Peptides against a protein of PDB entry 3V4L. Designs and how they scored, part 49

Target 1, 386 residues: chain A of PDB entry 3V4L
Amino acid sequence: GQPLAKDKVALLIGNMSYWEHPKLKAPLVDVYELTNLLRQLDFKVVSLLDLTEYEMCNAVDEFLLLLDKGVYGLLYYAGHGYENFGNSFMVPVDAPNPYRSENCLCVQNILKLMQEKETGLNVFLLDMCRKRNDYDDTIPILDALKVTANIVFGYATCQGAEAFEIQHSGLANGIFMKFLKDRLLEDKKITVLLDEVAEDMGKCHLTKGRQALEIRSSLSEKRALTDPVQGAPCSAEALVRNLQWAKAHELPESMCLKFQCGVHIQLGFAAEFSNVMIIYTSIVHKPPEIIMCDAYVTDFPLDLDIDPKHANKGTPEETGSYLVSKDLPKHCLYTRLSSLQKLKEHLIFTVCLSYQYSGLEDTVEEKQEVNVGKPLIAKLDMHRGL

## One batch from the design tools (peptide; made by RFdiffusion4, then SolubleMPNN)

Design b1_p11_5_s1 (from b1_p11_5, 7 letters changed)
Fold by OpenDDE base, seed 3:
Structure b1_p11_5_s1 (fold): chain B 386 residues (1-386), chain A 11 residues (1-11)
Amino acid sequence: as target 1 above (386 residues)
Amino acid sequence: MEEVKLVSYAA
């Protein structure tokens, strides 16, 4: 019979905005596109951008809570990374220069923990460099992995080699994702799918002789990402998993704010990623005596590090939101909250209405405080350990 | 032609 997954869960991490390292661009697009593809494959996807070491650890811990016997687990990472002694290290955005293993997440440690969950399939897609870090002399003493025969690594590059993105004026995928995305929906054994991706990548003239996909697998069964999820979640554990995932993806409801001047504002929310939300405001009703009217969002929690200069933009693109702009209402002011994982409290902010009456030179302001609770990933309390 | 730059994920 066709293999069944008990459930399918994916954690996607894209690190770009490094503090002490070169900034990347492709992980934004790669995580977004992969999220949409994995959702079509009935994966529960958590998608996270620009995580610190602590935030990455917590994201992995939350991912591991979603794993159980017969669940398919997929970890994707795009960002800086290295490989020492066959151990792959994902580099957080706050990693020092030079970084060491103590500042990074070891993929083989995550694999060990996934094996303890008795998962049905473990897939690692590592869009990172595999060059040795000469500043890290740590030899990880890893316990012997269990023989589970359900592990697949897709490395974007060979051992000791670099992975690349293409930077130009527009959005582009990393080299690995560029080819992976075209095949990911194919009903093939995951190792066969990745082999076809390797052949396609091998035709890329830009990376020929610099980057090649490596597949490392112990997968003894014909398992595919297309394998159907076993029917209705009847177990208590499956219900808990579904609830936990649902919490991490719950947007605030859109609000209609009414001001004393008779202006009505629609306040709306859109998810770009599990930790990235767009807030948008639009004037839905204006009295005729009001000639100018704008609705600004301000007074965000300090934990979000919202620069007012990047808030309240006339386009989603001016906020750095290029991917979801087509799905957003037009003629709004847009604010991008890119660090929802940092939110410890409820998202409380002020909507400030600035308006002018016909025949008055003075601008009038009215303010309303809005509490939208914990949006998206902020519901998982990724900071509970600090 | 827009200059296409390869950027390494090595830090």
Scores: peptide ipSAE 0.405, ipTM 0.846, DockQ to the pose 0.776
Fold by OpenDDE base, seed 2:
Structure b1_p11_5_s1 (fold): chain B 386 residues (1-386), chain A 11 residues (1-11)
Amino acid sequence: as target 1 above (386 residues)
Amino acid sequence: MEEVKLVSYAA
């Protein structure tokens, strides 16, 4: 019979806004497109941008809590990375220059922990460099991995080689995702699918002789990303997993705020990623005696590090939101919260209405405080170290 | 011709 997954869970990390290293662009697009494709494949997807070392550790721990016997686990990473002694290291955005293994996440350590969960399939898609880091002299003593015959690595490049993105005037995928996205929905054994992606990437004249996809697999069974999820979650563990994932993807409900002057504001929320949310405000009713009227969001929690100069923009694109702008209402003011993983408390902020009456030169202000609880990933309480 | 730049994921 066709193999069945008990469930399917994916963690996608895209690091681009490095503090001490060259900034990347493609991870934004790659994580977004891969999220949409994996959702069509019935994966529970957590998508995260620009994580620190601590935040990456917590994201991996939360991902491991979603894994259980017979669950398909997929980890995707796009960003800076290196490979020493056959160990792959993902580089957090706060990594020093130079970085070492102590500042980075070892993929083989994550694999060990996934094997302890008795997963049905372990897929690693690593869109990072595999060049040796000469500043890291540490030899990781890894415990011997179990022989589970269910592991697949898709490396964007060969051992000792670099992975690349193509930067131009617009948004573009990285080289790996550009070819992966065209094949990902195919009902094929995952190693066969990745081999076809390798052939397609091999035709790219820009990366020929610089980057080539490498497949490392112990997968003995004919497992595909298209494999159906086993029917209704009957176990208590499956119910808990479904509830935990649903909590991490719950948006605040849209609100209608009524001001004393008779102006009505609609406050809406959209998810770009599990840790990135757009807030938008629109004036839905204005009394005729009010000639000028603007609604701003202000007084965000300090842990979100929101620059007011980047808030309350006339377009989503001016906030840095290029991907979800087509699905957003028009004629709003837009604010992008890009670091929801930093939120320790409830998201409380102020909606400030500035308006002018006909025949009065003075601007009047009214304010309302809004509490939307913990949105998206902020519900997982990633700040509680175990 | 748009200048196509390859950016490495090596830091």
Scores: peptide ipSAE 0.397, ipTM 0.843, DockQ to the pose 0.729
Fold by OpenDDE base, seed 4:
Structure b1_p11_5_s1 (fold): chain B 386 residues (1-386), chain A 11 residues (1-11)
Amino acid sequence: as target 1 above (386 residues)
Amino acid sequence: MEEVKLVSYAA
């Protein structure tokens, strides 16, 4: 019979905004496009950008809670990385320079934990370098992996080699995702799909002799990313998993704010990633006696580290939101909250209405506090372990 | 021609 997945869960991490390392660009696009493709494949996707070591550990722990017997687990990582002694290390954005294994997440440790969950398939897609880190002489004593015959690694590059992105004036995929995205929806055994991606990547003149896809697998069954999810969630665990995922993807409802001057503001919310939300405000009603009127968002929780210089922009792109702009209402002010994983409390902020009456030179302000609870990933309480 | 730059994921 066709293989069935009990469920399908993916964690996608894109690290770009490194503190002590070169900034990347492609992980933004790659995580976004891969999220949309995996959703079409009925994956429950958690998509996260720019995670610290602590936040990456918590994201992996939450991902592991979504895994169970016969569940397909997919981990995608795009960012800086290295490989020492056949162990792959994902580099968090707060990693020091130089970094060591103690500052990084070992993929083989994650695999061990996934094997303990008796998963139906473990897929790792690692868009990172595999050069040795000469500043890390630690030989990780890893426990022997179980023989589960359900493991696939797609490495963006060969052992000891570099992975690359193509930077130009616009947004572009990394080299791996550029070819992966064109085949990801194909109903093929995942190792066959990745082999075809390797052939397509091998035709790229830019990376020829510099980057080549490596497939490492122990996959005894014909498993595909297209494999259907086993029907209605009949188990308590499947219900819990569905609720946990839904909780992590719940947006605040749009609000209509009414000010004393008679101005009405629409406040809306859009998800770019599981930890990235766009807030937008628009004037939906203005009395004729009010000649100018703007609605700003301010007074965000300090944990979000919102720079006011990047808030209340006339376009989504000015906030750094290039991917969801087409799906947003026009003629708003936009604010991008890019670190929802840091939110420990309810998202409370102020909507400040600044307006001017006809024939008065003075600007008037009215303020309303808004509590939208814990949006998106902030509902997982990733910080409860501290 | 837009300058195409390869950026390594090696830090």
Scores: peptide ipSAE 0.380, ipTM 0.840, DockQ to the pose 0.746
Fold by OpenDDE base, seed 5:
Structure b1_p11_5_s1 (fold): chain B 386 residues (1-386), chain A 11 residues (1-11)
Amino acid sequence: as target 1 above (386 residues)
Amino acid sequence: MEEVKLVSYAA
């Protein structure tokens, strides 16, 4: 019979906005496109941008809680990285220069923890360098891995080599994702699919002799990303997993704010990623006596580190939102919250209405505080240590 | 032609 997944769960991490290292661009596009493809494959996807070491550890721990016997787990990472002594290290955005193993996440440690869950399939897609870090002389003492036949690694590059993105004026994929995305929906054994991606990437003249896909697999069964999820959740664990995932993807409801002057504002919310939300405001009713009227959002929680200069933009693109702009309503003011994982309390902010009456010189302001609870990933309280 | 630059993921 066709193999069945008990469930399908994916964690996607894209690091680009490094503090002490060169900034990247492709991880934004790569995480977004991969999220949309994995959703079409019935994966429960958590998508996260620009995580610190602590935030990456917590994201992995929350992902491991969703894993269980016969569940398909997929981890994707795009960003800086290295490989020492066959151990792959993902570099967080807060990593020092130079970084060491103690500043980074070891993929083989994550694999050990995934093997304890008795998963039906473990897929690692690592869009990072595999060059040795000469500043790290540490040999990680890894505990013995269990002998399992359900692991697949897709490395964007071979051992000791670099992975690349193409930078130009516009948006572009990394080299690995450029070829992976065209095949990801194919009903093929995952190792066969990755072999076809390797052949397609091998035709790329830009990276020929610089980057080559490497596949490492113990997969003895015919497993595909297209394998159907087992029907209605029959177990308490499957129900808990569905509720936990739904909690991390709940947007605030759209609100109609009414001001004393008779102006009505529509407040709306959109998810770009699990930790990135767009707030948009529009004036839906204005009394004829009001000649000028502007609505802006302000007084955000300090934990979100929102620069007011990047808030209340006339386009989504001016906020740094290039991917979801087509799905947003037009003629709004837009604000991008890019660090929802840092939110300790409820998202409380002020909607300020500035307006002028016909025949009055003075500008009038009205303010309304809005509490939208904990949006998206902020419901997982990732900033609270275990 | 936009100048295509390869950027390494080595830091």
Scores: peptide ipSAE 0.401, ipTM 0.846, DockQ to the pose 0.741

Design b1_p11_5_s2 (from b1_p11_5, 4 letters changed)
Fold by OpenDDE base, seed 2:
Structure b1_p11_5_s2 (fold): chain B 386 residues (1-386), chain A 11 residues (1-11)
Amino acid sequence: as target 1 above (386 residues)
Amino acid sequence: METTELVSYAA
């Protein structure tokens, strides 16, 4: 019969805003496009941008909680990385310069933990460099992996080589994602699909002799990303997994705020990623005696590190949100919360209304505090380990 | 000509 997945779960990490290393751009687009494709394939997707070492560890731990016997697990990473002694290291955004294995996440350690979950398929898509880090002399003592015939690595580059993005004036994919996205929905064995991506990437003149896709596989079965999910979630564990994923993707409900002056503000929320949310405000009713009226959001939790200069913009693009802008209401003020994984408490903020009456020179202010609970990934207590 | 620059994921 056709292979069935018990469930399908993906963790996508895109690191670009490094503190001590060159900034990247493509991981933003790559994680977003891959999220949309994997959702069409019935994956439960957690998509995260710009994680610290601690936040990456917690994201992996939460991903491992979603894994169980016969579940398909997919890990995608785009960012800085290296390979020492056949071990792949993902570099967090807070990694020092130079970084070592102690500052990074070892992919083979994650694979070991996935094998303990008795997963049906383990797919790693690693859009990072595989060049040796000469500042890290650590030989990781890895425990012996179990013999499971269900592992696939798609490396964006070959051993000892670099992976690249093409930077230009607009948004662009990394080289690997540029070719992967065109084939990802094909009903093919995952190793056959990746081989076709390797052939397509091999035609790229820009990366010829610099980057080539490498496939490592123990996959003995004809498993595809298109494989259907087995039936209704009949187990208590499957119900818990579905509820945990749903909690991590629950947006606050849109609300209408009514001020004493008779102005009504619509407050809305949109997810760009599991840890990135857009807040938008619009004036939906104004009394005729009010000649000027502006609504803005302020007083965010300090843990979110919101610069007021980047809040309350007239366009989503001015906040750094280029991907979801088409799906947002027009004529709003927009604020991008890009670090929801840092939120320890409820998201409490102030909506401030500044207005002027006809024939009065003085501006009047009214304020309302809004509590929206823990949005998106902030519902996963990623901080419980401190 | 838009300068197409390859940026490495090596740091």
Scores: peptide ipSAE 0.405, ipTM 0.837, DockQ to the pose 0.744
Fold by OpenDDE base, seed 3:
Structure b1_p11_5_s2 (fold): chain B 386 residues (1-386), chain A 11 residues (1-11)
Amino acid sequence: as target 1 above (386 residues)
Amino acid sequence: METTELVSYAA
């Protein structure tokens, strides 16, 4: 019979905004496109951008809480990385220059923890470099992995080689994701699917002789990403997992704010990623006596590092939100909250209405404080675990 | 011609 997954869970991490390393661009697009594809495959997807070491550890711990016997686990990473002695290290955005294994997440340690969960399938898609880090002489003493025969690694590149993105004037995928996305929905054994991706990537003239996909697999069964999820969650653990995932993806409800001047504002929320939310404001009613009226969001929690210069933009694109702009209402002011994983408290902010009456030169301001609770990933208390 | 640049994920 076709294999059944007890559930399917994916953690996708895209690191771009490095502090001490070259900034990347493709992980934004790659994580977004892969999220949409994996959702079509009935994966519970957590998608995270620009994580520190601590935040990456917490994201992995939360991912491991979603894993159980017969669950399919997929970890995708796009960013800087290295490979020493057959161990793959994902580089957080706060990693020093040079970085070491102590500043990075070892993928083989994550695999060990996934094997303890008795997962049905473990897939690692690593869109990172596999060059040796000559500044890290640490030989990780890893305990022997269990023989679970359910492991698949798709490395974007060969051992000792680099992975690349294509930078154009616009948004583009990394080389690996460019080819992976075209085949990911195919009902094929995951190793066969990745082999076809390797053949397609091998035709890329830009990366020929520089990057090639490597597949490592112990997968003894015909398992596919298309394998159906076993029906309604029958266990208490499955219900808890479903609730935990749903909680991490709950947006605040849209609000209608009414000001004393008679202006009505719609305050709306959209998810770009599990840790990235767009706030948008629109004037839905204006008295005729008010000639000009704008609704600004301000006074965000300091933990979010919101630069006011990047808030309240006339387009989603001016906030750095290029992917969800088609799904957003038009003619709003837009603010992108890109670091929801840093939020310790409720998201409280001020909506400031600035307006002018006909025949008055002075602008009037009215303010309302808004509490939207913990949005998206901020509901997972990622900060409590360490 | 928009210059296509390959950016490495090596730091």
Scores: peptide ipSAE 0.411, ipTM 0.838, DockQ to the pose 0.795
Fold by OpenDDE base, seed 4:
Structure b1_p11_5_s2 (fold): chain B 386 residues (1-386), chain A 11 residues (1-11)
Amino acid sequence: as target 1 above (386 residues)
Amino acid sequence: METTELVSYAA
């Protein structure tokens, strides 16, 4: 019969804003495009940008809670990385220079934990370098992996080689995602799909002899990313998994704020990623006696590290939001919250209305506090382990 | 000609 997934869950991590390492750009685009493709494949997708070591560990732990017997698990990582002794290490954004294994997440440790969940399929898509880190002399004593015959690694590059992105004037995919995205929806065994991606990458003149896709698999069954999810969640575990995923993707409802001057503001929210939200404000009603009127958001929680210089922009792109800008309403002020995983409390902020009356030179301000609860990933309380 | 730069994921 056609293989069935009990459920399908993906964790996508894109690290680009490194503290002590070269900044990347492609992980933003790659995580976003892969999220949209995996959603079309009925995956529950958690998409996270710019995670610290602690935040990456918590994201993996939350991902492992979504895994169970016969569930398909997919981990995608784009960022800096290395490979020592056949162990792949994902580098967090807060990793020191030089980094070591103690500062990084070992993919084979994650695989071990996924095997303990009795998953139906384990897919790792690793868009990172596989060079040896000569500053890490640690030989990890990994326990022998179980023989589950349900493992696929798609490495963006060969052992000892580098992975690359193409930096242009605009946003572009990394080399791996550029070719993967064109085939990801094909109803093929995942190893066959990746082999076709490898052939397509092999035609790229830019990376020829520098980067080539490597497939490492132990997959005894014809499993595809297109495999249908088993019907309505009949188990308590499937219900819990659905609720947990839904909780991590719940946006605040749009609200209309009414000020004493008679100005009405629409406050809206959009998800870019599971940890990235856009807040937008628009003036929906203005009394005729008010000649100028602006609605700013301010007084965010300090744990979000929001620079006011990047808040209240006239375009989404000026906030660093290039991907969801088409789906946003026009003629707003936009603020990008890029670190919702840091939020410990409810998202409380101030909407400040600045306005001027006809015939008065002085600006008047009115303020309203807004509590939107815990948006998106902030509902998972990733920090509760401290 | 937009200069295509390959940026390595090696740090």
Scores: peptide ipSAE 0.403, ipTM 0.835, DockQ to the pose 0.759
Fold by OpenDDE base, seed 5:
Structure b1_p11_5_s2 (fold): chain B 386 residues (1-386), chain A 11 residues (1-11)
Amino acid sequence: as target 1 above (386 residues)
Amino acid sequence: METTELVSYAA
């Protein structure tokens, strides 16, 4: 019979905004496009941008809580990385220069923990360099892996080689994602799919002799990303997993705020990623005696590090939101919250209405505090451990 | 012509 997945869960991490290292661009697009493709494949996807070491550890821990016997687990990482002695290290955005193994996440440690969950399939898609880090002579003492025959690594590059993105004036994919995205929906054994991606990448004149896909697999069964999820969640564990995933993807409900002057504001929310939310405001009713009115959001929690200069923009693109802008309502003011993983408390902020009456020179202000609880990934309390 | 630059993921 066709193999069945008990469930399908993916963690996608894209690190771009490094503190001590060169900034990247492609991981934004790559994580977004891969999220949409994996959702079409019935994956539960957690998508995260720009994680610190601590935040990456917590994201992996939360991902491992979604894994269980016969579940398909997929980890995608795009960012800086290295490989020492066959161990792959993902570099967090707060990693020092030079970084070492103690500043980074070892993929083989994650694999060990996934094997303890008795997963049905373990897929690692590593869009990072595999060059040796000469500043790290540490040989990780890894415990012996179990022989599970369900492991697939898709490395964006060969051992000792570099992975690349193509930087243009616009948004573009990394080299690996550029070819992976065209094949990802195919009903093929995952190793066959990745072999076709390797052949397609091998035709790329830009990376020929510089980057080539490497497939490392022990996969003894015909498993595909297209494999159907086994039935309605009949187990308590499947229900818990569905609730935990739903908790991390719950947006605040849209609100209609009514001010004393009779102005009505619609406040709405959209997810760009599991840790990135757009807030948008629009004037939905204005009394005729009010000639001008503007509604802006302010007084965000300090943990979010929101620069007011980047808030309340006339377009999503001015906030740095280029991907979801087509799905947003027009004629709003937009604010992008890009670090929801940092939120310790409820998201409380102020909506301020500034308005002018006909025949009065002075502007009037009215304010309303809004509490939207913990949106998206902030519900997982990824900070529990400081 | 948009200059195509390859940026390495090595830091």
Scores: peptide ipSAE 0.406, ipTM 0.840, DockQ to the pose 0.767

